# Designs tried in a protein design run: peptides against a protein of PDB entry 6DSZ. Part 43

Target 1, 361 residues: chain A of PDB entry 6DSZ
Amino acid sequence: NYVVTAQKPTAVNGCVTGHFTSAEDLNLLIAKNTRLEIYVVTAEGLRPVKEVGMYGKIAVMELFRPKGESKDLLFILTAKYNACILEYKQSGESIDIITRAHGNVQDRIGRPSETGIIGIIDPECRMIGLRLYDGLFKVIPLDRDNKELKAFNIRLEELHVIDVKFLYGCQAPTICFVYQDPQGRHVKTYEVSLREKEFNKGPWKQENVEAEASMVIAVPEPFGGAIIIGQESITYHNGDKYLAIAPPIIKQSTIVCHNRVDPNGSRYLLGDMEGRLFMLLLEKEEQMDGTVTLKDLRVELLGETSIAECLTYLDNGVVFVGSRLGDSQLVKLNVDSNEQGSYVVAMETFTNLGPIVDMCV

## One batch from the design tools (peptide; aimed at target 1 V41)

Design b2_p18_6_s4 (made by RFdiffusion4, then SolubleMPNN; from b2_p18_6, 10 letters changed)
Fold by OpenDDE base, seed 3:
Structure b2_p18_6_s4 (fold): chain B 361 residues (1-361), chain A 18 residues (1-18)
Amino acid sequence: as target 1 above (361 residues)
Amino acid sequence: MRWSEEERKEYLDKLAAA
């Protein structure tokens, strides 16, 4: 019996940071095809805690903390539409990953979207939203005691959604999305009614955004609203305020991933297809009434890394660069640039051995 | 691929029938 030790996947297709193992631990979770790797972030580096095999390729991986939970739960959706909510449970040295809820969210009627599976979680943990199929938005209500994930579809009039996020600070769960129609790309918002299982008109829309607008970033309070990232421009809108920048440096390569650095949404990491790492900065303006508004947007080139599939800020200027095409990296962001003008120093490199060709023999 | 109007209509009809 040749136990062909199947080489573990090394290509990263997702990463998230949060408090999954405990309320106090900072964790890095890495998706590598069907495998989930769980690390604790320490001053000495990444400490491996557990590896978990999933029933399929991980398509969505998001941490969220329902009201009353002391630590984050993990939502996973596989490419075969198996959804689960996972909890880390440790009893002494015994580590278990518990499935709190599961379900299959596949539809028989939908056409899979060209932009792939999008999974998002309401910041207030009221629901999970899934864009799996064109013209459908699937909602999974988040209730404390539901072991079975029940989902329903809401019809989207907009068939070609590019990206979608839940907004922060909304009384009702509100999505913001970029969509394409024959006239171009646009941004729209919808409120999601769980009761009526329908969309209501959202707080704002922005028609005729940049033709290559590809990503939505939901901005937390106090700013609120969303950032729309295109090929040539970065725009902010919150219903009351609109700002746009067109820094020439971002035109050179498509931004493909982002991660929030500051909890208040003041800074974001951006990665492009050439492995350039940027910082997007939101400059605040404090009004006389104590309200905080966005004054300006700025983009700074930090340096170069492996081509990021995903980025996640850990702590103390350390960033994990998850790469599918190259080696993943831990990098340090420095305050001062080196002689080459880079603020990025590679700390650790994780060799990517390429796609495991499952030779189904 | 941009959906043809016909493909779009057929798809929407399928979604409505479900």
Scores: peptide ipSAE 0.372, ipTM 0.911, DockQ to the pose 0.010
OpenDDE base, seeds 1, 2, 4, 5: peptide ipSAE 0.360, 0.356, 0.362, 0.362; ipTM 0.908, 0.905, 0.909, 0.909

Design b2_p18_7 (made by RFdiffusion4)
Pose (drawn by RFdiffusion4):
Structure b2_p18_7 (pose): chain A 361 residues (1-361), chain P 18 residues (1-18)
Amino acid sequence: as target 1 above (361 residues)
Amino acid sequence: SYFTEPPLDWDALDEALE
């Protein structure tokens, strides 16, 4: 027999922003299935540079540039456990994606977990963290000689884990995650020590959270902490400091995705399965000693995009809405809610044949 | 010509949300 592609996969599973082509090159990297798309934000709008294609299902796609690098290094993990670090190199008149490092990191003894694979990267590029199998947190240290991507497993006493994030602004690599056991689910803190290959007691106390907590947000450096998005209550956790708001405006649909807007983290974008688009706020309270603290949380609805699996703010009040169940699109957020109450205006839609349930000729 | 517009005033948006 013989199989050809009549149409490339159109659903968007992942999208990230960063400086990948050159420095201050606002790149939008869209992950379909086996395809990877790279764009440069120009005055025209989204203009592509190179659409590559891999022999794998892109499951983790993150950007970073470690200590002393020219441009961000892209990291990709295949669902069949193929890991690689890439670099856009337009040295010549052409374009080549050089593979700085690669290595298969499948464990012969783990069970894939509910909520699938998670790929997290250290705030200061100390290591790559993986959550492939239950009870096994895999660490991949980041240096130069680790070109044949080597790795080692730590053990995780916490068996059922929902979402994991690396915390900003800590003495060393620290992890914040939501896990489940009997008696509800909780949030626990750990420290990754890639010198002894162990877990150390984390920075702060284990808190009880909402029963349906589904997302953890890495809050940047000026504030520090972690934001946990459940079904009905949005909570902020940072050591002893703790804030939460529970607007009934949210419970109607589960919040699925989040995206950081400002570098400060004062504003965030949220998405419903009903197709909404929220703005999560961390309002400031600059005090007498020239320091900045955080006072409260406020969530107010912006309008509605399409159902988003990915979410990304690009530039000049524009957000790329990566839709897996429908058309992905481009959106302009305006201060003045011109029509009705929607601060959201569609600019461009991308044909997504969506989940093809049935068809005929 | 999509991205020729001035940058969004984020403080004004916060106030408009009130």

Design b2_p18_7_s1 (made by RFdiffusion4, then SolubleMPNN; from b2_p18_7, 6 letters changed)
Fold by OpenDDE base, seed 1:
Structure b2_p18_7_s1 (fold): chain B 361 residues (1-361), chain A 18 residues (1-18)
Amino acid sequence: as target 1 above (361 residues)
Amino acid sequence: GIFTGPPLDWDKLIEALK
C-alpha cells in the first residue's frame, strides 16, 4: 500500500499577523491553498503550533478582534464561497480550532469579478464586506451569538471595483474603493447602513485618479483616510487633505502587495512584481492644537526579496515574505546597507515546490 | 535566534534611507 503522501502545498497565497492563539502571543498565519499554518513568533524563531485543512482554497484570511474578545478571531472565505469564523482554543496540551460561525455566501445570480474575491472587515468589527460579483457588495453583519453567517447584498452602481477597504474612525462603517468607468479610474466612499441595507453618501470622493490605481490602504487614526497606490503615483486623501507623490522608482514594476508596520499607520511595506521591497513613509506634522496631519509621503527602496504575494511585519525588523511564484522568506531589515546597498537580509527561505497540479484522476 | 537581536532602530533606518 503505497501511501502516496499527498505533497503539501508550498505556494503561499496569504499571510496575516496577529494575536490568534492568545492575547500575548504574536502569531503568523499562512494560507497555502487549502491549508492554514499557524505559528507562534518566539525569540528563537517561528514555532509551528497547528495546521488546519480547509474545505477549499483560501481566498480571504483576516484577523479581527470584536469588542470584549481577549484575542483575535480568524475570518476565512474559500474560493467556493464558504465563510467561517475560527477561534483558537487551548486547554492544557489540547489545541482546538473552533468554528464560531459559518455559512455559504454564494449568490445564484452574479458575474464573478475578474479581479477575484475581496474580503474586508470593518475596523470596529461591525461587519464583513465582500466583493464577489460585479455590481454587488455583500455584507455579513457581525453578531456574537450568531453561529450562522447571514449575508445580504447592496447594489453598487460602480460595476468595476478594483479594490475596496473599510476606513478607520467613521461613525458608520464606511468603504473606500477604486473603480473604473469609461472616463477612467476614480475613488469613492460609501457609508454602509446595516439597518436600511443600503449605501449612503460617503465623506469624500476623488475623481480621475491615476489610470492604473490598483490598491487602497485604509490609514488608521490619527491620519485617517486612505492611500491609493498606482503604477506611477501614490496618493493620500482623507476628505480634508490631499497629497500625491510620483517617485520614479515605482514605475519600474507594479506594486502588488502592502502591509502596515506600525499601529499608527506611519510606515508600510510595499512589494512589487520584481521582488523589490519598499518602505512607504508618512511624515507627520504636529499642529499647535495637538492634531497630527500628514506632511509628506516618501517611498524608499529597502532591497530585494522573492516576489511577494503577501507581506507581513512580525517583530524586530523581521518580515515574512509570502511567495506564490518563488520561495517564501523570513527577511530582516537592517539599519546599515550591505555592499549592494540593500537593507534586507534573508534569514530563512522556504522552498516552493511549485503548483500542486491537482491531477483530477 | 531570528528575533533575539537588538531592536531595530527605526529612526536610524529612516535616516539612512534619506
Scores: peptide ipSAE 0.615, ipTM 0.957, DockQ to the pose 0.885
OpenDDE base, seeds 2, 3, 4, 5: peptide ipSAE 0.578, 0.602, 0.598, 0.592; ipTM 0.941, 0.950, 0.948, 0.950

Design b2_p18_7_s2 (made by RFdiffusion4, then SolubleMPNN; from b2_p18_7, 5 letters changed)
Fold by OpenDDE base, seed 4:
Structure b2_p18_7_s2 (fold): chain B 361 residues (1-361), chain A 18 residues (1-18)
Amino acid sequence: as target 1 above (361 residues)
Amino acid sequence: GIFTGPPLDWDALIEALK
């Protein structure tokens, strides 16, 4: 019996940064197919803490901190629709990853969406939203005492959702999504009523956005609203203000991932299909009344990295570039450009050995 | 270490990108 030591997956399909091990620790969590790797970000580098095997490919991985929790919890959804909420517990040298809640959220009826699984968490931790099937939005209410994740579906009239996020600063949980219909792509918002288990009209909509609008970024307060990223344009809308830019540089390759650099949402990293790394800048205007408004959007090329599947800013200008197609990297942003005009320097590279072909012998 | 060194001067970077 040749125990073929199954080579550990090296392709990264998700990454997130937060405070999972403690309130003080900065963590990098990396999803590699069925494996979750947990690191502590230290002055010396990434310190591995634990590796966890999941019962299926990780499709969604998000950190969230419910009210009263001292540290972040981890929501994971697998491609087989197994959902769990994980907690890190350490007692002395003993490290345990505890399942606080779990459930299977698969529906018997529904067409799996072509764009895959989308999982989002309300910034106020009221609910988890899942776009698993066309025409359905699944809601998992977040309750502290519930060990069983219960979900319900709300019918979406919009059958072809491209991307969806929860907005910040909303009295009720509010989603913003890009959808496609025969007339093109549009942005719409809905409030989610937990009580009535239905959608209410959201604060705003934007019809006829760019035909290739593909990503929604929810912008924190004070700006609020959302950024919509397309092939040719980047737009901002918050119900009161609309801004659009069409920087020629983004037309060269499709933006495929993003990550917020700072809590206030003034800066985002963008990665495209060619491995170019951009900075999206939100320029603020402070009004005399203390209101902060968005003045302008700007996109600047930082440099090139591996083709990012996911990006996450760590600290001190260090970015983790999770790559599925290439080597994952730790890169550093520099104030001074190199001779090629790049502000990015690779610090560490993690070899991607490619897809593990499960050769059944 | 990769996280040791002077903090990134974000203002300087942003200015350099102008």
Scores: peptide ipSAE 0.606, ipTM 0.952, DockQ to the pose 0.871
OpenDDE base, seeds 1, 2, 3, 5: peptide ipSAE 0.604, 0.602, 0.598, 0.575; ipTM 0.950, 0.951, 0.946, 0.946

Design b2_p18_7_s3 (made by RFdiffusion4, then SolubleMPNN; from b2_p18_7, 5 letters changed)
Fold by OpenDDE base, seed 3:
Structure b2_p18_7_s3 (fold): chain B 361 residues (1-361), chain A 18 residues (1-18)
Amino acid sequence: as target 1 above (361 residues)
Amino acid sequence: GIFTGPPLDWDALVEALK
């Protein structure tokens, strides 16, 4: 009996921070291929709590808190289109990860999108949206009592969606997406009607964005709207306000990941393909009527890390840098730069041994 | 520990980045 101790995957393909183990605990969840690692963030560092094997490569991992839940639930979608909602339960020393709901969301027909699987959750937890196939947007209504994840498709006229997010502060679930057509890349919004199972016209659109616009960031209230990140520019739009910056520093390498630092969306971390870590700052302007509007956008270089596949801010200026190509890191942001002008210090490094080829012998 | 010490002064960091 050769117990082939299958080497655990070390390449990180997703990470999220939230309150999964309890309402009070801050957790770091790390996806490593088929493995989910759960940590508690403590004053002393990361405490491992549980590792879970998933039935497939994790393609989407998102925390969300439905109304009436005391802690976050975890949505996972695998590369084989198995969807589940997971709950952490602890009874004394016994730790269980419970499947609250599950389903397979694969379609029999459709072209898998070249940009891969996108999974998003409505901020008000009304639905999950999935871009799995070109020309289709899959909706999973969130119902507390339903153990079976049921999905339906809405046809998208836009065949080449680059990225999509749900917007904040919308009466109806509203998506914002970057898409490409023969004329270039554009941003559009749609309201999603659960009742009619169709798209309605969204609050705004922006035609002819930067040709390399690749990411959408939904901005929380009070700003609302979205940030569109390209190769050369970063733009903000909320229907009423438009603002664009073109900082030369971002032209050097493609921004590939982002993470919101604060709940109000004033600060974001950005990672590029060279391992540069940036801060995106939203400058506020308070109007006389008490409304908060976006005054300006600013991008500042913090320092260099491993090439991030995903970023997640933990607490106290500590950031987890999940890397697929290199070692993952815990890094700390400092107020003062070091001798090299970096505001980033590596605290811990997690060795990446590369892709574990599951040789099914 | 990793999270021991005073909290990051974000305002100071933002100011330092100006």
Scores: peptide ipSAE 0.593, ipTM 0.948, DockQ to the pose 0.847
OpenDDE base, seeds 1, 2, 4, 5: peptide ipSAE 0.591, 0.589, 0.590, 0.579; ipTM 0.955, 0.949, 0.949, 0.952

Design b2_p18_7_s4 (made by RFdiffusion4, then SolubleMPNN; from b2_p18_7, 6 letters changed)
Fold by OpenDDE base, seed 4:
Structure b2_p18_7_s4 (fold): chain B 361 residues (1-361), chain A 18 residues (1-18)
Amino acid sequence: as target 1 above (361 residues)
Amino acid sequence: GIFTGPPLDWEALIEALK
């Protein structure tokens, strides 16, 4: 019996930063196929805490903190549509990952979306939204006492959703999404009514965005609204203000991932298919009445990394670059550029051994 | 350690990018 010790997956397909182990701990969570790795970010580096095997490939991994929770909970959705909410519990040296809630959210009907699974959480933790199938938006209400994740579907008129996020600062949960129709790509918003289990008209829409608009970034308050990233342009809209930039540098390669650096959404990291790391800057304008508005958007090249599948800012200018195609990295941002004009230095590299071919023997 | 260095001066970085 050759126990082929199945090599642990090394390709990263997701990463998230938050406070999962405690309110005070900064954690890095890494999804590697069916494996979840939990680290504590320490002064000395990444300390491994626990590895968790999941019953399927992790498709969605998001931290969220419901009202009254002292630390973040983890939502995971697998490619087989198994959903769970996980909690970290430590009692002395005993570490347990507890399933607070679970459920299978697969539908018997529906066409799986070609762009894959999208999972999002309302910033106010009212619901989880899932785009699993074309023409459907699945809602999981977040209830503290519910051990069974129950979901319902709302019909989307827009069949080809490219990306979707919940917006910040909305009275009702509000989604913003890019969709494609025969006329091109567009941005639309909907309010989600839990009570009526339907969409209501959202606060704004933007028709005829860039043809290759592919990502939505929900911007926190005070700016609010969303950033739409395309191949040639980056646009901001919040219902009242529209701003677009078309920096030539982003045309060279498609931006494929992003991560918010600051809680206020003033800075974002962007990664492209060539492994270039950018900073997206939101320049603020303070009005006389104390309101903060977006003055301008700016994109600046920081340097090059492994091709990022996911990015997450940790602390002190350190960024985790999760790579599926290459080695994952811890990189540091520097104030001073090197001779090549790069502001990025690799600090640690995690070897990617490539795809584990599940040889079904 | 990788996190024991001085905090990144974000203002300086942002200015350097300009």
Scores: peptide ipSAE 0.576, ipTM 0.952, DockQ to the pose 0.884
OpenDDE base, seeds 1, 2, 3, 5: peptide ipSAE 0.573, 0.573, 0.570, 0.568; ipTM 0.952, 0.949, 0.947, 0.948

Design b2_p18_8 (made by RFdiffusion4)
Pose (drawn by RFdiffusion4):
Structure b2_p18_8 (pose): chain A 361 residues (1-361), chain P 18 residues (1-18)
Amino acid sequence: as target 1 above (361 residues)
Amino acid sequence: EREEENEKFWEELTEKLE
């Protein structure tokens, strides 16, 4: 027999922003399935540079540039457990994606967990963290000689884990995650020590959270902490400091995705399965000592995009809406809510044949 | 230039949402 592609996969599973082509090259990297798309934000709008194709299903796609690098290094993990670090190199008149490092990191003894694979990267590029199998947190230290991507497993006493994030602004690599056991689910803190290959007691106390907490947000350096998005209550956790708001405006649909807007983290974008687009706020309270603190949380609806699996703010009040169940599109957010109450205006839609349930000729 | 325009834009939107 023989199989050909009549149409590339159109559903968008992942999208990230960063400086990949050169420095201050606003790149939008869109993950379909086996295809990877790279764009440069120009005055025209989204203009592509190179659409590559891999022999795997892109499950983790993150950007970073470690200590003393020219441009961000891209990291990709295949669902069949193929890990690689890539680098856009336009040294010549052509374009080559050099593979700085690669390595298969499948464990012969783990069970894939509910909520699938999670790929997290250290705030200061100390290591790559993986959550492939239950009870096994895998660490991949980041240096130069680790070109044949080597790795080691730590053990995780917490068996059922929902979402994991690396916390900003800590003494060393620290992890914040939501896990489940009997008696509801909780949030616990750990410290990754890649010198002894163990877990150390985390920075702060284990808190009880909402029963349906589904997302953890890494809050940047000026504030520090973690934001946990459940079904009905949005909570902020940072050591002893704790804030939460529970608007009934949210419970109608589960919040699925989030995206950081400002570098400060004062503003975030949220998405519903009903197709909404929220703005999560961390309002400031600059005090007498020239320091900045955080006072409250406010969530107010912006309008509605399409159902988003990915979410990314690009530039000049524009957000790329990566839709898996429908057309992905481009959106302009305006201060003046011109028509109705929707601060959201569609600019461009991308044909997504969506989940093809049935068909005929 | 872009950064200053963005900062101004986001501040005006937040003030109006308040």

Design b2_p18_8_s1 (made by RFdiffusion4, then SolubleMPNN; from b2_p18_8, 8 letters changed)
Fold by OpenDDE base, seed 1:
Structure b2_p18_8_s1 (fold): chain B 361 residues (1-361), chain A 18 residues (1-18)
Amino acid sequence: as target 1 above (361 residues)
Amino acid sequence: SRAEEEKKFLEELVKKLK
């Protein structure tokens, strides 16, 4: 009996960092198709804790911490629209992954969006938002006692959403999204009413952004607002402040992923299709009243890595580069550049054996 | 502390990139 040990998937399609195992532990969570890998980040490196098989390809993986939780919970959505909220529990040496809530959020009607599944969580943990189908925004209200993930749809007039995020610091849950119409690409905001199950007018909009605007980054307070990343430009807007840069270096290759470095949103890692790693910096200006405003945006080239599908900053300048097309890497950011001018050093490389074609035989 | 070292590292990194 040849036990064909089904090769474990090696291509990374998502990664997140947070405090999933405990309040004190820093975790790296890696999605590899149907598999979730959980690590603890230590001074000595990544310590494996547990692997979890999912009943489908992981399409969304997000950590969130509801008010009164000591550690993060994990939201997962599969490509077959199975949603769950997971909790890590440890009792001595026994480790359990508990499903707090689950549900299927598939609709019988709707065109699946060409840009794939987008899942986002309100920073205040009021709801989960899902862009699954064109012209629909699905909302899952977050309730502690709800074991069944119930969702409702809100009609979205903007049929071609490119990317969407929840904003920070909003009284009501507020989405910011890039959409395309016949006139070009635009940014709009909507407030989400849980009570009325409808959109209200958001705080701001920006018509006629860059034609290739592809990503929205929600910026935490004190800055607030959003960053819009295009092919040629990076734009900040918060309703009051607008700032755009067009650094020539980003024109060479499309930025495809990002990750926040600082909790206050002062720095972001950016990865492009050539495996270049950048730092986006938000320069602050402190006003006389103690308010902080955005003074400038800057992009700096750090170095080269594998082509990132996802990036996550760990700590102490360590970054996990999750790659689908190449080998995933653990890299170190250095304060000083090497002889080649790179601030990036590979610490560990994880061989990608290519797409495991699950031949269901 | 690890948090202080992290903060210092990040501050130094930003300073060198300026």
Scores: peptide ipSAE 0.189, ipTM 0.815, DockQ to the pose 0.844
OpenDDE base, seeds 2, 3, 4, 5: peptide ipSAE 0.056, 0.026, 0.046, 0.060; ipTM 0.734, 0.689, 0.727, 0.702; seeds 2, 3 fail the geometry check

Design b2_p18_8_s2 (made by RFdiffusion4, then SolubleMPNN; from b2_p18_8, 7 letters changed)
Fold by OpenDDE base, seed 2:
Structure b2_p18_8_s2 (fold): chain B 361 residues (1-361), chain A 18 residues (1-18)
Amino acid sequence: as target 1 above (361 residues)
Amino acid sequence: SRAEEEKKFLEELVEKLK
């Protein structure tokens, strides 16, 4: 009797950092297929708190803090379109994950998008946006008292959305997205009207961006706007300011993930398909009127890691590198480079046993 | 404090990357 101990999934497909267990705790949450792992970040490393089995593969995992909440809530969407909002609750030694709200957001009719599921949360926690199907943008209004996640669709004229984010500092919830048409790739913005359940014209657009533009990063205030990452270029746009760089070093491999380091959006980690880790820096210029504008963009190579599926900055220069193809890592960023010119040192490695091939025996 | 140490570390890192 070979007890095939069902090997726990080890490949990481998502990670997020925030204050989920308490307002004071810094947490790392790791999605491994159907498993959610919750850690507290300590000076000694990652302390495991709880593992949670989900009813399906985690496709979206985002922390958010509605007004009046003391700690972050967790939004999860599964690959089977089951949505939930989770809360961590501790009562003495008893740890519970409470479902605050849930729903199924599957449509009866729709073509699943080729670029997969995208889930985003408005920075002001007004709504969740979902790109599940071509030509549709799904909206889940966030209401504190509603245990049932209700969604509606808005028709999206742009059929081939590559990436989408909510912008910061917008009076109405505003999305910024990269899309492809027969003429190339473009960036567009829409305001989302909850009242009318429609899109209004957004504050700006940028036609004919780089052909391989693949990621949108929403930049917090004071800068605002978005960063668009391509194969050869990184661009910033906020409606008033445009800036582009084309550092030769990023042409060598496609950037596939990013994570914000600073709350004000002055720095981002970037990971490429070769496992190179970069820092993207936004240089500020303070104007005489006290306004802060973007002066320049810079990209610096930090070092090499496992190929990141996701990145998250923790604290004190510690970064979690979530890998699907290789071993996940905790790495330390150093102020000084080593003898090889790397600022990255591996602290801990988490063995990835690869995809569980369902050997149908 | 841990937050002050982090801030200092990040400031030093930025200064070196300049």
Scores: peptide ipSAE 0.135, ipTM 0.789, DockQ to the pose 0.805
OpenDDE base, seeds 1, 3, 4, 5: peptide ipSAE 0.091, 0.104, 0.124, 0.062; ipTM 0.758, 0.752, 0.769, 0.693

Design b2_p18_8_s3 (made by RFdiffusion4, then SolubleMPNN; from b2_p18_8, 7 letters changed)
Fold by OpenDDE base, seed 5:
Structure b2_p18_8_s3 (fold): chain B 361 residues (1-361), chain A 18 residues (1-18)
Amino acid sequence: as target 1 above (361 residues)
Amino acid sequence: SRKEEEEKFLKELVEKLK
């Protein structure tokens, strides 16, 4: 009798930080295949609060706060295209995860994109965007009273979207995306009209970016715009300002994940395929009129961690390194480097026992 | 406050990385 102890999944597929349990609590949410783990971040470490089984592999997990909500809501999309919006509710000692809305967003017709599922939320919580299929952008309007997540598709002329984000500070929901065509990779923006269910021309575009441009980071105000990460270069564009850097250190390994450290978007963590952890810094220049402009971009090596599938900054220089291939880690950033020049110290390591082969018995 | 400590830490880190 091989008791196949159904070992809990240990490989991390996603992580997000926010205020899910309350407005005051800092939470770490970890996606491990079909499981969602909810922690409260404390001075003593991660306190487990709840574990939730999902009806499928988590493909998208994003926190968002609609206007008038006291705490963040959680959007989840599964690999089977089941979408839900979850709310944490505590009543004394009773903890419930409430489904505020749900729906299946699968299309009967469409080629699933080779780069997988992308899910993004408008910073103003007007909509959720989904890149599920080539040549389609799916929109889920966010309505508080709607228990059924209804979606519609907008045709995307760009068939090979690499990454997409919603921009900040836009009057209309605006996406920025990297796409590939026969001429190379490019960045484009579109405004999304909920009313007309179509794309309008976005504020800017950048043709002929780096051939290996793979990630878009939407930058909050006051800078706005986006960062485009490639193999050799990191570029910034906001319609008015363009900056590019090509630090030799990033050529050594592909950057595969990122996370914003501060709310103003002045700093980002970057992780590469070798487990190197970087800080991307946006250097500001204050103009005489009080406007803040981007002066420069800088990348600094912090140290080495497990190979991150996802990164999330918690607080006080603590970073969660979610790993699919290795052990996940809670690491501390230090102000002073060690003798090896590393600013990173492992605080806790979470053993990854490898992929749970879902033996569908 | 914890937030002030974080802001201080991040400021100091950036200054040390310069």
Scores: peptide ipSAE 0.151, ipTM 0.793, DockQ to the pose 0.895
OpenDDE base, seeds 1, 2, 3, 4: peptide ipSAE 0.029, 0.078, 0.073, 0.026; ipTM 0.713, 0.747, 0.748, 0.693

